# Peptides against a protein of PDB entry 4N78, part 200

Target 1, 186 residues: chain A of PDB entry 4N78
Amino acid sequence: HFQVICRLLGYQGIAVVMEELLKVVKSLLQGTILQYVKTLMEVMPKICRLPRHEYGSPGILEFFHHQLKDIVEYAELKTVCFQNLREVGNAILFCLLIEQSLSLEEVCDLLHAAPFQNILPRVHVKEGERLDAKMKRLESKYAPLHLVPLIERLGTPQQIAIAREGDLLTKERLCCGLSMFEVILT
Target 2, 155 residues: chain B of PDB entry 4N78
Amino acid sequence: MAELQMLLEEEIPGGRRALFDSYTNLERVADYCENNYIQSADKQRALEETKAYTTQSLASVAYLINTLANNVLQMLDIQASQLRRMESSINHISQTVDIHKEKVARREIGILTTNKNTSRTHKIIAPANLERPVRYIRKPIDYTILDDIGHGVKW

## One batch from the design tools (peptide; made by RFdiffusion4, then SolubleMPNN)

Design b2_p22_1_s1 (from b2_p22_1, 10 letters changed)
Fold by OpenDDE base, seed 5:
Structure b2_p22_1_s1 (fold): chain B 186 residues (1-186), chain C 155 residues (1-155), chain A 22 residues (1-22)
Amino acid sequence: as target 1 above (186 residues)
Amino acid sequence: as target 2 above (155 residues)
Amino acid sequence: MELPMFGELDDSVQRILEILAQ
């Protein structure tokens, strides 16, 4: 699903969705969640000391349950605050998954473009073969596929310009050094 | 005058007229040959003359048809070439627009990005004394112990 | 001026051919 979303939206659509999600998250965090957190801070016991270990786990749990009873029984916390937190969580996960999917698409694009851009993978060399010789053969094999040089030789000035720009755009992908998710977390 | 215009306005219409005239002439030649053959005392000579006129007439018509056909083909080739040029121009514009849109889109998404932090893999210096992995025996957490403590909020 | 259809040219040619066939 996320892959399809990435393909449908493209960079522009993803940007718009991310911006809107950030706004929503910001609104939730600075609005409702902040208000509930403030309220919770106000009702939080001022002194909550760790009970003696002699009470055992059940006794300790009961102690904290009693201390936090008012918070636990706060109905709006469960219905509104936790819902908003789920929404924020979902938004974060959505952003993460979109970025991952986008990165995969970009990598695929790079891989598909590689033979046309003189980007050759390092080939496995069997014993007795020279890597350099094999790479040279591979380069020679794919040399006719180099798009920009081909267009520079056969194309019009306009086509050459377009090819160069297209080549640059193909090489410069977000996955090469940029992260959206890191921005979302900050 | 543009070659195409000359073909459309002069050569092709002219060729059509010539072909029409040739048809009329062929009819006249046919009439002449028939009459000449009937009236001539020397049928052999009349036949040879008919053959000569027929050959000439057919050659003329063939020439006219060929000329007209070539002019039409030339016209079509010119038009096809014009269409190809137009298509090329449209494609160039389209590609330019697409590149522009892509650049804009990348700028937009770029605003929402930061450089990937190359996590310097801190060499986890393995502590020299590998404490023997205490076999974590996963004691099943008996959650039944909590059954008596939970006041089930009856929804 | 409607171009004579190829069939009409054939009639004139056919007449000539008939003469030649005699």
Scores: peptide ipSAE 0.028, ipTM 0.702, DockQ to the pose 0.006
Fold by OpenDDE base, seed 1:
Structure b2_p22_1_s1 (fold): chain B 186 residues (1-186), chain C 155 residues (1-155), chain A 22 residues (1-22)
Amino acid sequence: as target 1 above (186 residues)
Amino acid sequence: as target 2 above (155 residues)
Amino acid sequence: MELPMFGELDDSVQRILEILAQ
């Protein structure tokens, strides 16, 4: 699903969605969640000491239940605050999954473009084969597919310009060194 | 452009007029040949003259049709070439716009990105010596280790 | 100017052929 979303939205659509999600998260954090955290801090016991072991597990549980009674009975925590936290969590997960899916699509695009851009994978050399000879053979095999040199030889100046721009855009991808998710975590 | 205009405005209309005139002339030639054959005392001569006029007239019409057809074909070829050039131009503009949109989109998403801190994840160098899988010897859980954690009664 | 239909040219040619067949 996320791969399809990435393909449909493209960079522009993803940017818009991410910006809106960030706004929502910011609104939730600075608004409702902050208010509940402040309220929780006010009702939190100022001194919560570990009870003596002599009370046993049931007595210790009852002690903490009594100390935290006001928090446990605060119904709005479960219905509103935890729901908002869930929404924030979902937004974070969504951003992560979108970035991962986008990275996969970008890598796929790079791999598909590689033969046309003179980007050759390192070839596994079997015992007795020279790496240089094998690489040269591979280069020779794919040389006719090099798009930019081909257009530079046969194309109009306008076509050459577009080909170079397209080549650059194909090579420069976010997955090569940029992270959106790290921005969300900051 | 000048060639197409000449074909559309002069050559093709001119060829059509010439063909029409030739039709009218063929009718006149037919009438002449018929009358000449009827009135001539030498029927053989009249017949040969009719053959000559017929051959010439048919050749002329065939030539005019061929010329007109070639001009129409040439016109269509020029128009097809113009359409191809226009298509190429439109495609070029479309590609330019798409590249521009892509650049804008990349700038926008770029604002939402930061450089990946390639933290040198220390290659967990797998210790060369694979510690022999220490046979999981179920050591009984010594619960006495927890005796010192908490308010343990020092006996 | 509508090009004369091929049929009218055929009539003129046919008339000439009739004279020649004679």
Scores: peptide ipSAE 0.027, ipTM 0.704, DockQ to the pose 0.006
Fold by OpenDDE base, seed 2:
Structure b2_p22_1_s1 (fold): chain B 186 residues (1-186), chain C 155 residues (1-155), chain A 22 residues (1-22)
Amino acid sequence: as target 1 above (186 residues)
Amino acid sequence: as target 2 above (155 residues)
Amino acid sequence: MELPMFGELDDSVQRILEILAQ
């Protein structure tokens, strides 16, 4: 699903969705959640000492239930605060999954474009073969597929300009050095 | 443009008119040949004259058809070339717009990104001394050692 | 102007051919 969303929205659509999600998360954190946290801090016992182990597990549980009674009985905590926290959590997960899906798509695009951009993977060298000779042979094999040099040789000035810009846009992807999720965590 | 206009407005219509006039002339020639053959005392001469007129008329019509056909083909070639140029221009504009849109989109999403802290994976400095794989001797876990640490219910 | 149908030219030619066949 996230891969399909990434393909459908593209960079622009993803940017819009991410911006709106950030606004929602900010609103939830600075508004409702902050208010509930403040309230919870006010009702939180100032001194909560660990009960003696001699009371056993049931006694310890009863002790904490008694100390936290006001919090446990706060119905809005479960219905509103926890729901808002779930929404924030879902938003974070959504952003993470979108970034991961986008990164996969970008990597695939880079890999597909690589032969046309003179980006060749390091090939495995068998024992007795020289890496340099194998790489040169590979470069020569794919040289006719290099799009920009081909268009520079055969194309009009306008076509050359478009090809260069297209090549640059193809090479420059977010997955190469940028993270959206890190911004969200910040 | 001037050549296409000349073909459309002058050469092709002119060729069509000439072909029509030639048709009318052929009918007149046919009538003349028929009457001449009937009225002539020398049927052989009349026949030879008819052959000559027929050959001339057919050659003339063939020439007019060929000229007209060539002009039409030339017109179509010019139009096809113009369409190809227009298509190329439209494609160029479309590509330029798409590139621009992509650049804008990338700027927008770029605002929402930060540089990946490639934590330089500290080169796992291979510890100089490869600790000899200490042969994992499965010592039986003596669980009795844990009997004194945990709030285990002494039954 | 509708191009005379090739058929009409053929009729004139046919008439001439008929005279020649005679």
Scores: peptide ipSAE 0.027, ipTM 0.708, DockQ to the pose 0.006
Fold by OpenDDE base, seed 3:
Structure b2_p22_1_s1 (fold): chain B 186 residues (1-186), chain C 155 residues (1-155), chain A 22 residues (1-22)
Amino acid sequence: as target 1 above (186 residues)
Amino acid sequence: as target 2 above (155 residues)
Amino acid sequence: MELPMFGELDDSVQRILEILAQ
């Protein structure tokens, strides 16, 4: 689904969605969540000592339950605050998955374009074969597919300009060094 | 442009008129030949004359049709060439617009990105037991595994 | 003016051919 979304939205659509999500997240964090956190901090026990291990797990649980009774009984925490946190979490996950999907799409694009851009993979050399000879053979094989040189030879100046620009755009991808998710986390 | 205009305005209409006139003339020739054959005392001579007129008329019509056809073909070729040029121009504009849109889109999304901190500084808290860095042997990605996947050129 | 249909030209030619066949 995320791959399809990436393909449909493209860079522009993804940017718009991400911006809107960031606004929503910011609103949730600075608004409702912040207010609840402040309230929780006020009602938090000032001194919460670790109970002795001798009380066992049930006793320790009861101790903390008693200490946090006011927080646990705060109904709005469950209904509103946790819901907002879920929404924030979902937004973060969405952004992560979109970025991952976009990266995959970009890699695919790069791979598809590679033969046309004189980007050849390193060929596995069997024992006894010269890497250089194999690479030269490969280069010769794909030489007719090199788009920019082909257009430079046969095309109009305008076509050449477009081809060069398209070539550049094809080579430059976000996956090569940029992260959206890191921005979302800051 | 001048050639196309000449074809459209003069040569093709003129050829059509000539062909129409020729048709009318053929009818007259047919009538003449029929009457001449009926009225002539020398039927053999009348027949030879009819053959001559028929041959001439047919040759003339054939010539007119051929000329007209060639002119129409030439007109169509010129028009086809013009359409191709127009198509090329439209495609060029379209591509230019698409490239521009792509650049804008990339700028917009770029604002939402940061450089991947290859910061070496994530202190991989080396687990206390320095397991000898298993030399990440970059297994060369064998791309040959993909050779059978897709409609691409079989190697 | 609509070009006479090929059929009408054929009639004139046919009439001439009929005369020639006599």
Scores: peptide ipSAE 0.027, ipTM 0.691, DockQ to the pose 0.007

Design b2_p22_1_s2 (from b2_p22_1, 9 letters changed)
Fold by OpenDDE base, seed 4:
Structure b2_p22_1_s2 (fold): chain B 186 residues (1-186), chain C 155 residues (1-155), chain A 22 residues (1-22)
Amino acid sequence: as target 1 above (186 residues)
Amino acid sequence: as target 2 above (155 residues)
Amino acid sequence: MKLETFGELDDRVEKILEILKS
């Protein structure tokens, strides 16, 4: 689904969706969540010392349960605050998955374009074969497919310009060095 | 441009008129030949003359048709060439617009991005034991798994 | 079929052509 979304929306559509999601997340964080956090901070025990380890795990749990009883019994926390947190979480996950899917699509595009852009994979060399010779052979094999040089030789100045720009746009992808998800986390 | 205009405005209409006139004139020639044959004392001579007129008339019409056809073909070739040029221009504009849109889109999404922290990946210490590349054994895709899925005609 | 170059249009052909042009 995310791959299809990425293909359908493209860069612009993804950008719009991400911006809107960020707005929603910001609204949730600065609004309802912040208010509940403030309230929780007020009701939080001012002094909560770690119980002695001698009480064991059950005793420690009971201790914290008792200390946090007022928070646990705060019904609105579960119904509203946690829901908003889920929404934020879902938004974050959505962004992550979109970025991952986009990266995959971009990588695929790069791979498909590679033969036309003189980007050749490292070939597996069997024992006794020279890597250089094999690579040279591969380069020679795909040389006629190099789009930009071909257009530079046969095309009009306008076509050459378009080919160069297209080549550049094809090579420059977000997956090469940019992350949206990191921005969302910040 | 001048050639196309000449073809459209002068040569082709002129050729059409010439053909139309030839049609009417052929009837006159036929009438003449008929009357000449009837009135002539030497029927054999009149017949030979009629044959000559017929041959000439047919040749003339054929020439007119050929000329007109060639002019039409030439016109079409010029127009086809113009269309190709126009198509090329449109394609160029379209590509330019697409590139521009793509650049704009990339700028927009770029605002939402930051540089990936290439953490200095610790030297991937090649595991001492290079796991032998598990020979990818291409297992044939068993398509029978899909036999029960969909409305496919069971043979 | 070698298009025989119609040589000198006989006066008779000219008359026909005149009729055809007329």
Scores: peptide ipSAE 0.008, ipTM 0.702, DockQ to the pose 0.007; fails the geometry check
Fold by OpenDDE base, seed 1:
Structure b2_p22_1_s2 (fold): chain B 186 residues (1-186), chain C 155 residues (1-155), chain A 22 residues (1-22)
Amino acid sequence: as target 1 above (186 residues)
Amino acid sequence: as target 2 above (155 residues)
Amino acid sequence: MKLETFGELDDRVEKILEILKS
């Protein structure tokens, strides 16, 4: 699903969605969540010491239940605050999954473009074969597929310009060095 | 353009008129041949003359048709070439627009990106300061990032 | 008189005439 979303939205659509999600998250954090956190801090016991171990687990639980009674009984905490936290969590997860999906799409694009851009993977060398010779053979094999040189030879100046620009855009991808998710986390 | 115009405005209409005129002339030739045959004492000679005129007439019509057909074909070829050029121009514009849109999109999404940190632990850090949006910076492509994807050979 | 109705034949028409006469 996220892959389909990435394909449909493209870079621009993803950017818009991410921006809006960030706004929502910001609104939730600085608004409702902050207010509830402040309220919770006010009702939080100023001194919460560990009870004696002699009380046993049930006694210790009862002790903390009593100390945190006001928090536990705060109904809006569950219905509103926790819901907002879930929304924030979902937004974060959404951003993560979108970035991952986008990265996969970009990688696929790079892989598909590679033969046309003179980008060849390192080939496995069997015993007795020279890597250099094998790579040279591979380069020669795919040389006719090199788009930019082909267009430079046969194309108009305008076509050459477009080909070069397209080549650059194809090569430059976010997955090569940039992260959106890190921005979301900061 | 001048050639196409000449074909459309002069050659093809002229050829059509010539064919029409030829039709009228053929009728006159036919009338002559008929009358000549009727009036001639030597029917064999009159017949041979008629055959000659018939052959000439057919050749003339064939020539006119061929010329007209060739002109029409030439016209169509020129028009086809023009259409191909127009298509190329449209494609060029379309590609230019697409590239532009892509660049804009990349700038927009780039604002939402930062350099990948090698730090293993991504902690949600509350932004202490509103950091200014980081603009997209073109970096050389590191293809090693793809080494872990798929069944590729790790270097 | 009526030969003038078709005018002078060019080389192409002459070739056609040759074909038609054969």
Scores: peptide ipSAE 0.007, ipTM 0.675, DockQ to the pose 0.007; fails the geometry check
Fold by OpenDDE base, seed 2:
Structure b2_p22_1_s2 (fold): chain B 186 residues (1-186), chain C 155 residues (1-155), chain A 22 residues (1-22)
Amino acid sequence: as target 1 above (186 residues)
Amino acid sequence: as target 2 above (155 residues)
Amino acid sequence: MKLETFGELDDRVEKILEILKS
């Protein structure tokens, strides 16, 4: 699903969705959640000491239930606060999964474009073979596929400009060095 | 442009008119040949004259048709070339717009990104000594060892 | 006589048509 969403929305659509999600998360955190946290802090026992082990597990549980009775009985905590926290959590997960899906798509695009952009994988060298010689052979093999040099040789100035810009856009991807999720966490 | 206009406005209409005029002339020639054959005392001569006129007329029509056909083909070739150029121009504009849109989109999403701290993850130098996977011998967890650790109820 | 002359004419017409097709 996330892969399909990424394909459908593209960079622009993803940006819009992410911005709106950030706004929602901010509003939830600074608004409703903050208010509930403040309220919870007010009703929280100032001194909650560990009961003596002599009371046993049931007694210790009852002790904490008694001390936290006001919090446990606060119905809005469960229905509203926890729901808002769930929404925030879902938003975070959504952002993470979108970034991961986008990264996968970008990597695939980069891999598909690589032969046309003179980006060659490092080849496995058997014992006795020179890496440089193999790489040169590989470069020579794929040289006819290099799109930009081909267009520079055969194309019009306008075509050359478009090819260069397209090549640059193809090479420059978010997955190469950028993270959206890190921005969301800050 | 001038060549196409000349073909459309002068050459092709002129060729069509010439064919029409040729048709009218052929009818006159046919009438003449018929009358000449009927009135001539020398039927063989009249027939040979008719053959000559027929051959000439057919050659003339063939030439006119060929000329007109070539002009039409030339017209179509010029138009096809113009369409190809127009298509190329449209494609160029479309690509330019797409690139621009992509750049804008990338700027927008870029605002929502930060540089990945590629902390040089220290090459986890695989310890040279691959510790032989110590066969995880599932020793039964003696839970009694934890009996003395923590505030657990000593029974 | 008429049929032979028509045949000769047809041959000439066919030759002209062949030239036009070439």
Scores: peptide ipSAE 0.006, ipTM 0.705, DockQ to the pose 0.006
Fold by OpenDDE base, seed 5:
Structure b2_p22_1_s2 (fold): chain B 186 residues (1-186), chain C 155 residues (1-155), chain A 22 residues (1-22)
Amino acid sequence: as target 1 above (186 residues)
Amino acid sequence: as target 2 above (155 residues)
Amino acid sequence: MKLETFGELDDRVEKILEILKS
């Protein structure tokens, strides 16, 4: 699903969605969640010391339950605050999955473009074969596929300009050095 | 453009007119040949003359048709070439627009990105002593150990 | 006589057409 979303939205659509999502998250954090946190801080027991171990686990639990009774019984905490936290969590997860999916798509694009851009994979060399010779053969094999040089030779000036620009745009992808998710976490 | 215009406005219409005129002329030639044959004492000569006129007439018509056809073909070739040029221009514009859109999109998403911190993953120094892979014996988790932990709410 | 003349005429026409095609 996320791959399809990435393909459908493209960079622009993803940007828009991410921006809006960030706004939503910001509003949730600075609004409702912050308010509840402040309220919780106010009602939090000023002194909550660990009871003696002699009370055993049940006694300790009861102690804390009693101390936090007002918080635990606060119905809005479960219905509103936790829901908002879930929404934030979902948003974070969404961003992560979108970025991962986008990165996969970008890598695929790069791999597909590689033969046309004179980007050749390292070839496995069997014992006795020279890597250089094999690479040269590979280069020669794919030389006719090099798009920019081909267009430079056969194309119009306008086509050459477009080809160069397209080549650059193809090479420069987010996955090469940029992260959206890190921005979301900051 | 001038050539196409000449073909459309002069050559092709002119060729059509020439064919029409040729039709009229052929009728006259036919009448002449008929009369000549009837009036001539030498029927053989009259026939040979008729054959000559017929051949000439056919050649003339064939020439006119060929000329007209070639002009039409030339016209079509010019038009096809114009269409191809137009297509090329449209494609160029389209590609330019697409590139522009892509650049805009890249800028927009770029604002939402930061540089990846390549945390130098510390080389996991393989511990010198490869502990023999202890065969993972799946011990069933004995959950009974937890039976004494927690007052189950007797529903 | 008429059929032979038509055949000869046809051949001549074909030759003319060939000349016009070249």
Scores: peptide ipSAE 0.007, ipTM 0.707, DockQ to the pose 0.006; fails the geometry check

